# Peptides against a protein of PDB entry 5K2M, part 138

Target 1, 273 residues: chain A of PDB entry 5K2M
Amino acid sequence: MRIGITYTVLRREEMAIKERAGEFGEVVMLHEDDLLFPGNYDLDVVIIRNVSHFKALYTARLFESEGIPTVNSSRLIFEAGDKLFATLRLAGKVPVPEWKAALSEGGALRVPDSLGYPLVSKPVFGSWGRLLAKVNDRDSLEAVLEHRKWMKNPLYGIHYFQEFVEKPGRDIRSYVIGGEFVGAIYRYSNHWITNTARGGKAEPCSDPEVEELSVKAWEAFGEGALAIDIFESEKGLLVNEVNPNMEFKNAARVTGADMAGKLVEYAVEVAKT

## One batch from the design tools (peptide; made by RFdiffusion4, then SolubleMPNN)

Design b2_p21_6_s4 (from b2_p21_6, 10 letters changed)
Fold by OpenDDE base, seed 3:
Structure b2_p21_6_s4 (fold): chain B 273 residues (1-273), chain A 21 residues (1-21)
Amino acid sequence: as target 1 above (273 residues)
Amino acid sequence: MKVTVDEIVEELGLNDPDTLV
């Protein structure tokens, strides 16, 4: 068994994955600078840990073109890493925040007619709450749309909106790998954008409803390793988004779950199929 | 040796190492 690990920056997650992968076979660390295609890679599977969504997607597809399976697959990275495509998978299986998509400024200006105010404007790509805007009124909507019109990437012309969900000063992040629930945490923040990287406290989440909902959210995609972001709302639990390139350092520390081991075990299973 | 995320966070005082990449 030869296990590749692609990476941008060597994090605690990549170190843990490397260590656990060494128990199953030979480990080949592949930095982004070491990747050239077409190539002659002698690997049974590749674990994708590139930080950039697009670099991860293309790296996965390039290895697949050489006949080497990846965790996650390029299909899963594509479907789960786009907020709109992820919503299209999730909405038929689990409760999600109310959403609307528009393909023009004139379409986007009609979104409040169906969702009301306040709204959340999201780009379809990007992490860490980048370019999230709370839109309270018409003037704020017009300003967000005007700014997006001058953004160079054409994907900023895809207007994705959600209802604003009032959260109890926290959200939930769960982890599902190969269809198995691995663990969950609460992420505390005084800001409407919750992120543990912003100095938020993390605590273990032991809720059977979160576990069941997390597995159902993973089943909407049917493969791979996903982090799942869940909101506690007045309507109950809502699946906000999924991440096919999960960070788990804080979750592993807080829960004691062997997330790196579970990811490697799943990659070894994928290599055998 | 390639720089770790923890080293970048310590050096720059950044709470989000993914903002650098």
Scores: peptide ipSAE 0.008, ipTM 0.488, DockQ to the pose 0.064
Fold by OpenDDE base, seed 5:
Structure b2_p21_6_s4 (fold): chain B 273 residues (1-273), chain A 21 residues (1-21)
Amino acid sequence: as target 1 above (273 residues)
Amino acid sequence: MKVTVDEIVEELGLNDPDTLV
């Protein structure tokens, strides 16, 4: 067994994955600077840990073109890493926040007629709450739309909106790998954007409803390793988004779950199929 | 909301002594 690990930065997650992969076979660490295609790589599977969503997507597809399976697959990275495409998968299986998509400014200006105010504007790509806007009124909507016209990436012209969900000062992040629930945490924040990187407290979440919902959310995609972001709302649990390039150091520390081991075990299973 | 460079550094663990760049 020869296990590749692609990475941008050797984080605690990548170190843990490397260590656990060494128990199953030979480990080949591949920094982004080491990647050239076609490369005739002698690997049974590649674990994709590139920080950039697009670099991860293209790296996965390039290895797959050489007949080498990846964790996650380029398909999963593509569908789960786009908030709109992820919503399309999730909405058929699990409760999600009310959403609208518009492909023009004129369409986007009509979104409040359906969702009301306040609403949340999201880019379809990006991490850590980048370019999220709470839109409280018409003037704020017009400002967000105006600013997007001047953004260079054409994907900013895809207007994705959600209802604003009032949360109890926290959200939930769960982890599902190969269809197995691995663990979940509460992420505390006084801000409407919950992110543990912003000095938020993390605590273990042991809730059978969260476990069941997390597995159902993973089944909407049917493969790979996903982090799942869940809101506690007055309407019950809502699956907000999924992440096919998960960070787990805080969740592993808080829950004691062997997330790196579970990821490697799944990659070894993928290599044998 | 825009994420600051410091918040990205913290999220990525670039200031973590165990993280190699």
Scores: peptide ipSAE 0.020, ipTM 0.582, DockQ to the pose 0.039
Fold by OpenDDE base, seed 2:
Structure b2_p21_6_s4 (fold): chain B 273 residues (1-273), chain A 21 residues (1-21)
Amino acid sequence: as target 1 above (273 residues)
Amino acid sequence: MKVTVDEIVEELGLNDPDTLV
């Protein structure tokens, strides 16, 4: 068994994955600078840990083109890593926040007619709550739309909106790998954007409803390793988004779950199929 | 809300002494 691990930055997650992968076979660390295609990679599976969504997607697809399976697959990275495409998968299986997509400013200006205010503007791509906007009124909507016109990436012209969900000063991040629930945490924040990387406290989440919902959310994609962001709303639990390139150091620390081991075990299973 | 450079550094673990850049 030869296990590749692609990465941009050697984080605690990548170190843990490397360590656990070493128990199953030979580990080949592949920094982004080591990646050249087509190549003659002697690998049974590749664990994709590139920080960039697009680099991760293309890396996965490039290995797959050489007959090497990846965790996650390029399909999963593509569908789960785009907030709109992820919503399209999730909405048919689990409760999600009310959403609208518009392909023009004129379309986007009509979104409040159905969602009302406040609403959340999201880019379809991007991490760590970048370019999230709470839109409270028409003037704020017009400002967000005006700014989008000047953004170089055409994907910023894809207008994705959600209802604003009032949260109890926290959200839930769960982890499902190969269809197995591995663990969940509460992420506390005084801001409407919850992220543990913003100095938020993490605590274990032991809720059977979260576990069940997390597995169902994973089943909407049907493969791989996902972090799942869940909101506690007045309407109950809502799956907000998924992440096919999960950070788990805080969750592993807080829950004691062997997320790196579970990821490697799944990659070894994928290599055998 | 704009994510600060510090928040990106923290999220990426670039301030983690165990993280290799």
Scores: peptide ipSAE 0.019, ipTM 0.573, DockQ to the pose 0.038
Fold by OpenDDE base, seed 4:
Parts: C-alpha cells; sequence; structure tokens
Structure b2_p21_6_s4 (fold): chain B 273 residues (1-273), chain A 21 residues (1-21)
C-alpha cells in the first residue's frame, strides 16, 4: 500500500494523517510544489489535504485521471465544497436553513421577498466565514451586491443566501467518514459566525439526534470524509454546510476520536475497491 | 465579516510550533 498525501501546509491534521498512514503502508508526502501532471505516480490512493478548495478539487481530478483514487474524490469535493451544490444535495435529505440562489443583482434584490430579513449572504466557496455577511436591511443588501460586482472572481456573481438562524451561542461540528459517525463537538462563540479558529471553545457533543442527522447528511453525498456543520435552532437541528477538506485537530483533541486513523482506514478501503 | 490574517494563521495553525510550512 502506497498512500499519497497532498498538502499546502503541514498542519497537525496532516502530521496525524501521515503518522497513521505509516501504519498501513508507505507514505508519500506531496507538497503542492511537487505536483506535476500528467505524471507517473506509483500510489494506491491519495489523501487530499490541499488548503484551497479549488486546488484540492483539481488535484483530486488529476490523480483520478491517472487511475488513482482520492479521498475525497473530485466529485465529492466539487459537490460538498460548494455551499450551493452542497445545499442542493442536503435539502432533499435533511433539514437545512431556508435558502435562495440568484444569478443576477436583480434576482438577488428579490431574495428578501421570500426569505425576509435578516438574511446571510454567503459566497459559494471559501473557508473560515470569509465574506459572510449578515444582511439586516435593503441598504446592506445593495452594498454587498455592489461590492461583489468589483470582485474579480466570477463565482462572486453567484448569489447564495440563507435565512439568519439564531444559535444558542454555539454550533455543532460533526464528522462522518465512510458513512460512520466518528464524533462531534460544540463550538462556542459570542459571534454569529462560529468558528474554532476565532478563539471559540470546543466541547464534546454526545447527542444521538446529531449522530443520526450527521449520517443522513453524509448519505446525501454517499461517499468520503465530511465535516458537517449543524445549527441548533428553534426549528430543531439544521444542517448548514459540509466540508470535504475537514479540519479536525480540535475535534480529535476534545472527543479523543481517532479522526486521522479513520480517514486513513477509509482511504485504504478506497484503495482496495 | 472579513477574516483577518491572524484568524487565517490561527485556523491553519501557522502559529502552532508543530506546524511546518
Amino acid sequence: as target 1 above (273 residues)
Amino acid sequence: MKVTVDEIVEELGLNDPDTLV
């Protein structure tokens, strides 16, 4: 077994994955600078750990073109890593926040007629709550739309909105790998954007409803390793988003779950298929 | 909300002594 690991930065997650992968076979660390295609890669599977969603997507597809399976697959990265495409999968299987998509400013300006205010403007791509906006009124909506016109990436012209969900000062991040629930955490934040990277405390989440919902959310995609972001709302649990480039150092530390091992085990099973 | 460079550094663990660039 030869396991590739692609990476941008050697984080705690990549170190843990490397260490655990070493128990199953030979590990080949592949920095982004080492990746040239077409290439003669002697690998049975590649674990995709590129920080950039697009670099991860293209890296996965490039290895797949060489006949090498990836964790996650390019299909999963594509569908799960785009917030709108992820919503399209999730909405048919699990409760999600109310959402609208618009392909023009004129369309986007009609979103409040359906969702009301406050609403959340999200780019379809991006991490760490980047360019999330709570839109409380018309003036704020117009400002967000105006700013997006001047953004060079055409994907900023895809207008994705959700209802604003009031959360109890926390959200839930769960992890499902190969259809198995691995663990969940509460992420505490005094800000409406919950992220552990923003100095949020993490605590273990042991809730059977979270476990069941997390598995159902994973089943909407039917493969790979996903982090799942769940909101506690007055309407019950809502699946907000999924992440195919899961960060898990805090979750692994807090839950004691072997996230890296489970990811490697899944990659080894993918390699055998 | 804009993510600061510091928030990105923290998220990526670039301030973690165990993180290699």
Scores: peptide ipSAE 0.021, ipTM 0.603, DockQ to the pose 0.039

Design b2_p21_7_s1 (from b2_p21_7, 15 letters changed)
Fold by OpenDDE base, seed 3:
Structure b2_p21_7_s1 (fold): chain B 273 residues (1-273), chain A 21 residues (1-21)
Amino acid sequence: as target 1 above (273 residues)
Amino acid sequence: SAAAREAELAEEEAQLENSSE
């Protein structure tokens, strides 16, 4: 078996994936600079570890065009990596925060009529709380919308909003690979945007409700490897978003779960189908 | 170059990703 691994930056995750993939076959590391298409790639499967959502999406689709399956698939990256498309999948299967989408400023200005204040403005793409805005009032909403008009990417004209969820100073990140729950962590933050890089602590999460909800959230997509962000709210557990380009360094460290191994095992299964 | 800016954005994205756990 020949396993490709595409990457932008050789992180701890990519190193762990490489090491575990070596137990199953020959490993071919493919930096973004090495990728030209069409190409004659002799690979049974490719693990997609490109950092950029769009680069990951296009890389996956390009390998698939050569008849090489990818983990994650371009379909999964497309559906899960867009917050609005992910919400559309999730909302039919699991509890999600209340949301609205608007395709114009005039539509966006009416979102508070349904969601109230405070609300959260999200771009449909991008990670790590980039361009997340807590909108407390109309003046703040108008300001966010005005700024978005001058953003060059047309995707910023897709206005996605959620209710503001009061969190208990933490959120949950779980991992589901090939439909198997692998593990979960609490991420602690004093900021409403929970990000462990900003000095947050991670602790193991052992909650059967989180496990069940995480599997159901994965089943909304039905394939691949997903990190799942879950909020603890007064309404119960809410699936906020999913990530098809999961980091797992801190989760693997904290839980002791072999996330890299599980990802490789799943990729090997995909190669055999 | 546009490629260098894309690489810088990708590195910034990668740093932010490594930071989001």
Scores: peptide ipSAE 0.022, ipTM 0.525, DockQ to the pose 0.146; fails the geometry check
Fold by OpenDDE base, seed 2:
Structure b2_p21_7_s1 (fold): chain B 273 residues (1-273), chain A 21 residues (1-21)
Amino acid sequence: as target 1 above (273 residues)
Amino acid sequence: SAAAREAELAEEEAQLENSSE
């Protein structure tokens, strides 16, 4: 078996995936600079680890066009990596924060009539809490919408809003690979954006409700490896978003789960189908 | 260059995600 691994930066995750993949077959590391299509690649499966959502999506689709399956698939990356498309899948299976989508400023200005204030404005793409805005009032909403008009990417004209969820100074990130729950962590933050990038603490999360909810959230997509962001709210657990290009170094460290091994095992299964 | 900026953004992104777990 020949296992490709595409990457932008050789992170701890890519190193761990490479190491574990070496136990199952020949490993071919493919930096973004090595990727030309059509390329006639001799690979049984490719693990997609490109940092950019769009580069990951297109890389997956390009390998699939050559008859090489990918983990994750281009379908999963497309549907899970877009916050609105992910919400559409999730909302039919699991509790999610109340949300609205608008396709114009005039539509967006009516969102508070349904959700009230405070709101969270999210771009449909992007990671690390980039361009998240807590919108407390009308003036703040108008400011966010005005700034979006001047953003060059047309996807910033897709207005996605959630209710503001009061969280207990943390959120949950869980991991489901091939339909199996692998582990979960609490991410602590004093900011309304729980992002451990800003010096947050991670702790193991051992909650059967989180495990069950995480599997159900994965079943909304029905394939691949997903990180799942869950909020603890007064309404109970809410699935906020999923990530088809998950980081897991801190989760693996904190839980002791072999996330890289589980990802490789799943990729090997995909290669055999 | 746009490529250097994209690489810098990807490194910042990787650093931010690497720190966000």
Scores: peptide ipSAE 0.021, ipTM 0.523, DockQ to the pose 0.114; fails the geometry check
Fold by OpenDDE base, seed 5:
Structure b2_p21_7_s1 (fold): chain B 273 residues (1-273), chain A 21 residues (1-21)
Amino acid sequence: as target 1 above (273 residues)
Amino acid sequence: SAAAREAELAEEEAQLENSSE
């Protein structure tokens, strides 16, 4: 078996994936600079680890066009990596924060009539709390919408909003690979945006409700490897978002779960189908 | 351009640093 691994930066995750993939066959590391299509790639499967959502999406689709399956698939990257498309999948299966989408400024200005204040403005793409805004009032909403008009990417004209969820100073990150729950962590932060990169503490999360909810959230997509963000709210657990380009170094360290091994095992299964 | 790529990589690295669990 020949396993490709596409990457932008060789992180701890990519090193772990490479090491584990070497136990199953020949590993071909493919930096973004090595990729040219159409090509003649002799690979049974490709693990997609490009940092950019769009580079990951297009890389997956390009390999698929050559008959090489990918983990994750271009379909999964597309649907899970867009917050609105992910919400559309999730909302039919699991509890999600109340949300609204608007396709114009005039539509967006009516969102508070249904969600109230405070609300959260999110871009449909992007990671790590980038361009998240807590919108407390009308003036703040108008400011966010005004700034969006001057942003060059047309996708910033897709207005996605959620209710503001009061969190207990933490959120949950879980991991589901091939439909199997692999592990979960609490991520602690004093900021309303829970980001572990800002020196947040991670602790193991062992909660059967989180495991069940995480599997159900994965089943909304039905394939691949997903990190799942879950909020603890007064309404119970809410699935906020999913990530098809998961980081897992801290989750693996804290839980002891073999995230890289599980990802490789799943990729090997995909290669055999 | 190499400069645009370096800027993109720097933004991606800054993102990774800001995203690192």
Scores: peptide ipSAE 0.017, ipTM 0.508, DockQ to the pose 0.162; fails the geometry check
Fold by OpenDDE base, seed 1:
Structure b2_p21_7_s1 (fold): chain B 273 residues (1-273), chain A 21 residues (1-21)
Amino acid sequence: as target 1 above (273 residues)
Amino acid sequence: SAAAREAELAEEEAQLENSSE
């Protein structure tokens, strides 16, 4: 078996995936600079680890066009990596924060009539809480919408809003690979955006409700490897978003789960189908 | 260039995700 691994930066995750993939076959590391299409790739499966959502999406689709399956698939990357498309999948299977989508400023201005304040404005794409805004009032909503008009990417004209969820100073990130729950962590933050990039502590999460909810969230997509972001709310557990290009370094460290091994095992299964 | 800024943003993204776990 020949396992490709596409990557932008050789992180601890990619190193671990490479190491574990070596137990199953020949490993072909493919930096973004090595990727030319159409190509003659002799690969049974490709693990997609490109940092950019769009690069990952296009890389997956390009390999698939050559008859090489990918983990994750371009379909999964597309649907899970867009917050709105992910919400559309999730909302049919699991509890999610209340949300609205608007396709114009005039539509967006009516969102509070349904959700009230405070709101969270989210881009449909992008990571690390970039351009997340807590919208407490009309003036803040108008300001966010005004700024969006001047953004060059037309996807900023897709207005996605959630209710503001009061969290207990943490959120949950779980991992489901091939339908198997692999592990979960608590991510602590004093900020309403739980981004451990700002010095958050990670701790193991051992909660059967989190495990069950995480598997159900994965089943909304029905394939691949997903990190799942879950909120603890007064309404119970809510699935906020999923990530089809998950990091897992700290989760693996904290839980001791072999996330890289599980990802490779799943890729090997995909290669055999 | 816009492409260089997108690459920088993607790298900054990768760093922020790596720091967010």
Scores: peptide ipSAE 0.021, ipTM 0.523, DockQ to the pose 0.139; fails the geometry check

Design b2_p21_7_s2 (from b2_p21_7, 12 letters changed)
Fold by OpenDDE base, seed 4:
Structure b2_p21_7_s2 (fold): chain B 273 residues (1-273), chain A 21 residues (1-21)
Amino acid sequence: as target 1 above (273 residues)
Amino acid sequence: SEKEREEELRREEEELENSSE
């Protein structure tokens, strides 16, 4: 078994994946600078750990073009890594925050007619809560839309909105790998954007409803390794988004779950299929 | 530091998101 691991930066996750992968076979670390296609890669599977969503997507697709399966697949990265495409999958299986998409400013200006205020404006791509805006009124909506016109990436012209969900000062991040629930954490934040990268406390989450919902959310995609972001709302649990390029250092530490091992085990299973 | 590395990763992602010239 030859396991490739693509990466931009060697994080704790990539180190843990490398270490666990070494127990199953030969590990080939592939920095982004090492990637040239078409290439002669002698690998049974590649674990995709590129930081950029697009680099991860293209890397996965490029290896697949060489007949090498990836974890995650380019299909999964594409569908799960886009917030709108992820919502389209999730909405058919699990409760999600109310959402609207518009393809023009004129369409976007009508979103409050359906969702009301406050809204959350999200780019369809990007991580770490970048360019998330709480839109409390018409003036704020117009400002967000105006700023989007000046953004160079045409994907910023895809207007994705959610209802604003009042959270109890935390959210839930769960992990499902190969359809198996691996663990979940509470992420505490005093900000409406809950992100562990901003120094939030993480605690174990042991809730059977979270486990069941997480598995159902994964089943909306039907493959791979996903981190699942869940809100505790007055309406119950809502699946906000999924991440096909998950960070798990905090979750692994807090839960004691072998996230890296589970990811490698799944990659080995994919390689054998 | 781990924090500096996370900030670097964040900058790289921001550059990738914004570098569509």
Scores: peptide ipSAE 0.022, ipTM 0.676, DockQ to the pose 0.072
Fold by OpenDDE base, seed 3:
Structure b2_p21_7_s2 (fold): chain B 273 residues (1-273), chain A 21 residues (1-21)
Amino acid sequence: as target 1 above (273 residues)
Amino acid sequence: SEKEREEELRREEEELENSSE
């Protein structure tokens, strides 16, 4: 078996995936600079580890066009990597924060009539809590909408909002690969935006309700490897978002779960179908 | 440092997501 691994930067995750993939076959590391299409790639499967959502999406689709399956698939990257498209899948299967989408400023200005204040403005794409805004009032909403008009990417004109969820100074990140729950962590932060990249403490999460909810959230998509962000709220557990380009170094360290091994095992299964 | 790599990754991701030129 020949396993490709595409990457932008060689992180701890890519190193671990490379090491585990070497136990199953020949490993071909493919930096973004090595990727030219159409090409004659002799690969049975490709693990997509490009940092950019769009580069990951196009890389997956390009390999699929050569008849090479990818983990994740271009379909999964497309649906899970867009917060609105992900919400549309999730809302049919699991509890999610209340949300509204608007396609104009005039539509967006009516969102508080349904969600109230405070609410959260999110771009439909992007990672690390970039361009998340807590909107407490009308003046703040107008300011966010005004700034969006001057952003070059037309996707910033797609207005996605959620209710503001009060969290107990933490959130949950779980991992589901091929429908199997692999592990979960608590991410602690004093800021309303919880992210491990911001220097928050991580602790193991061993909760059967989190495990069950995480599997159900994965079943909304029905394939691949997903990180799942879950909020603890007064309404119970809410699935906030999913990530088809998962970082797991902190989760693997804290839980001891072999996330890289599970990802490779799943890629090997995909190669055999 | 691991932090510098995360900041570089974040910048590359920011450039890739914001470079809708």
Scores: peptide ipSAE 0.022, ipTM 0.683, DockQ to the pose 0.071
Fold by OpenDDE base, seed 1:
Structure b2_p21_7_s2 (fold): chain B 273 residues (1-273), chain A 21 residues (1-21)
Amino acid sequence: as target 1 above (273 residues)
Amino acid sequence: SEKEREEELRREEEELENSSE
């Protein structure tokens, strides 16, 4: 078996994936600079580890066009990597924060009529809590919308809003690979945006309800490897978002779970189907 | 530092997301 691994930067995750993939077959590391299409790739499967959502999406689709399956698939990357598309999948299967989407400023201004304040404004794409805004009032909403109008990327004109969920100073990140729950962590933050990349403390999360909900959230997509962000709310557990380009270094360290191994095992299974 | 590398990756992603000139 020949396993490709595409990457932008060789992180701890990519190193771990490479190491574990070597136990299953020949590993071909493919930096973004090495990727030319159409190409003659002799690979049974490709693990997609490009940093950029869009580069990951296109890389996956390009390999698929050569008849090479990818983990994650371009379909999964597309649907899970867009917060709105992910919400559309999730909302049919699991509890999610109340949400609205608007396609214009005029539509967005009516969102509070249904969701009230405070709101969370999110871009449909982007990582690490970029351009998340807590919108407490009309003036703040108008300001966010005005700023969005001047952003160059037309996707910033897709207005995605959630209710503001009061969290107990933490959120949960779980990992489901091939339908198997692999592990979960609490991410602690004094800020309403919880992100471990910003220096938040991580602790193991061992909660059967989290495990069950995480699997159900994965089943909304039905394939691949997903990190799942879950909120603890007064309404119970809510699935906030999923990430098809999961970082797992902190989770692997804290839980001891072999996330890299599980990802490779799943990729090997995909290669055999 | 590992934090600086994460911040660099963040900037690269931001550039990719915003560089649609």
Scores: peptide ipSAE 0.020, ipTM 0.641, DockQ to the pose 0.073
Fold by OpenDDE base, seed 2:
Structure b2_p21_7_s2 (fold): chain B 273 residues (1-273), chain A 21 residues (1-21)
Amino acid sequence: as target 1 above (273 residues)
Amino acid sequence: SEKEREEELRREEEELENSSE
């Protein structure tokens, strides 16, 4: 078994994945600078850990073009890594925050007619709550739309909105790998954007409803390793987003779950199929 | 900190994704 691991930065997660992969076979660490295609790589599977969503997506697709399966697959990265595409998958399987998408400023200006205020404006790509805006009124909506016009990436012209969900000062991040629930944490924050990467407290989440919902959310995609962000709302649990390029250092530390091991085990299974 | 560096690198990657330069 030859296991590739692609990465941008050698984080705690990549170190843990490397260590566990070494128990199953030969490990080939592939920094982004090492990647050239076509490359005739002699690998049975590649674990994708590139930081960039697009680099991860293209890296996965390039290995797949050489007949090498990836974890996650380019399909999963594409579907799960885009907030709108992920919502389209999730909405048919699990409760999600109310949402609207508009493809023009004129369309976006009509979103409040359906969802009201407050809204959350999200880019379809990006992480850690970057470019998230709480839109409380018309003036704020116009400001967000004006700023988006000056953003160079045309994907900022895809206007994705959610209802603002009042959260109990926390959210939930769960992890599902190969359809198995691995663990979950509460992420505490006094800000409406919860992220433990910003210094928030994490605690174990042991809730059967979270476990069941997390597995159902994973089943909307049907493969791979996903981190799942869940909101506790007055309407119950809502699946906000999924991440096909998960950070798990905090969750592993807090829960004691061997997320790196589970990821490697799944990659080995994928290599055998 | 290692965390600040990780956040910086990820900002740089997203800026590259958003740069049409």
Scores: peptide ipSAE 0.024, ipTM 0.696, DockQ to the pose 0.074; fails the geometry check

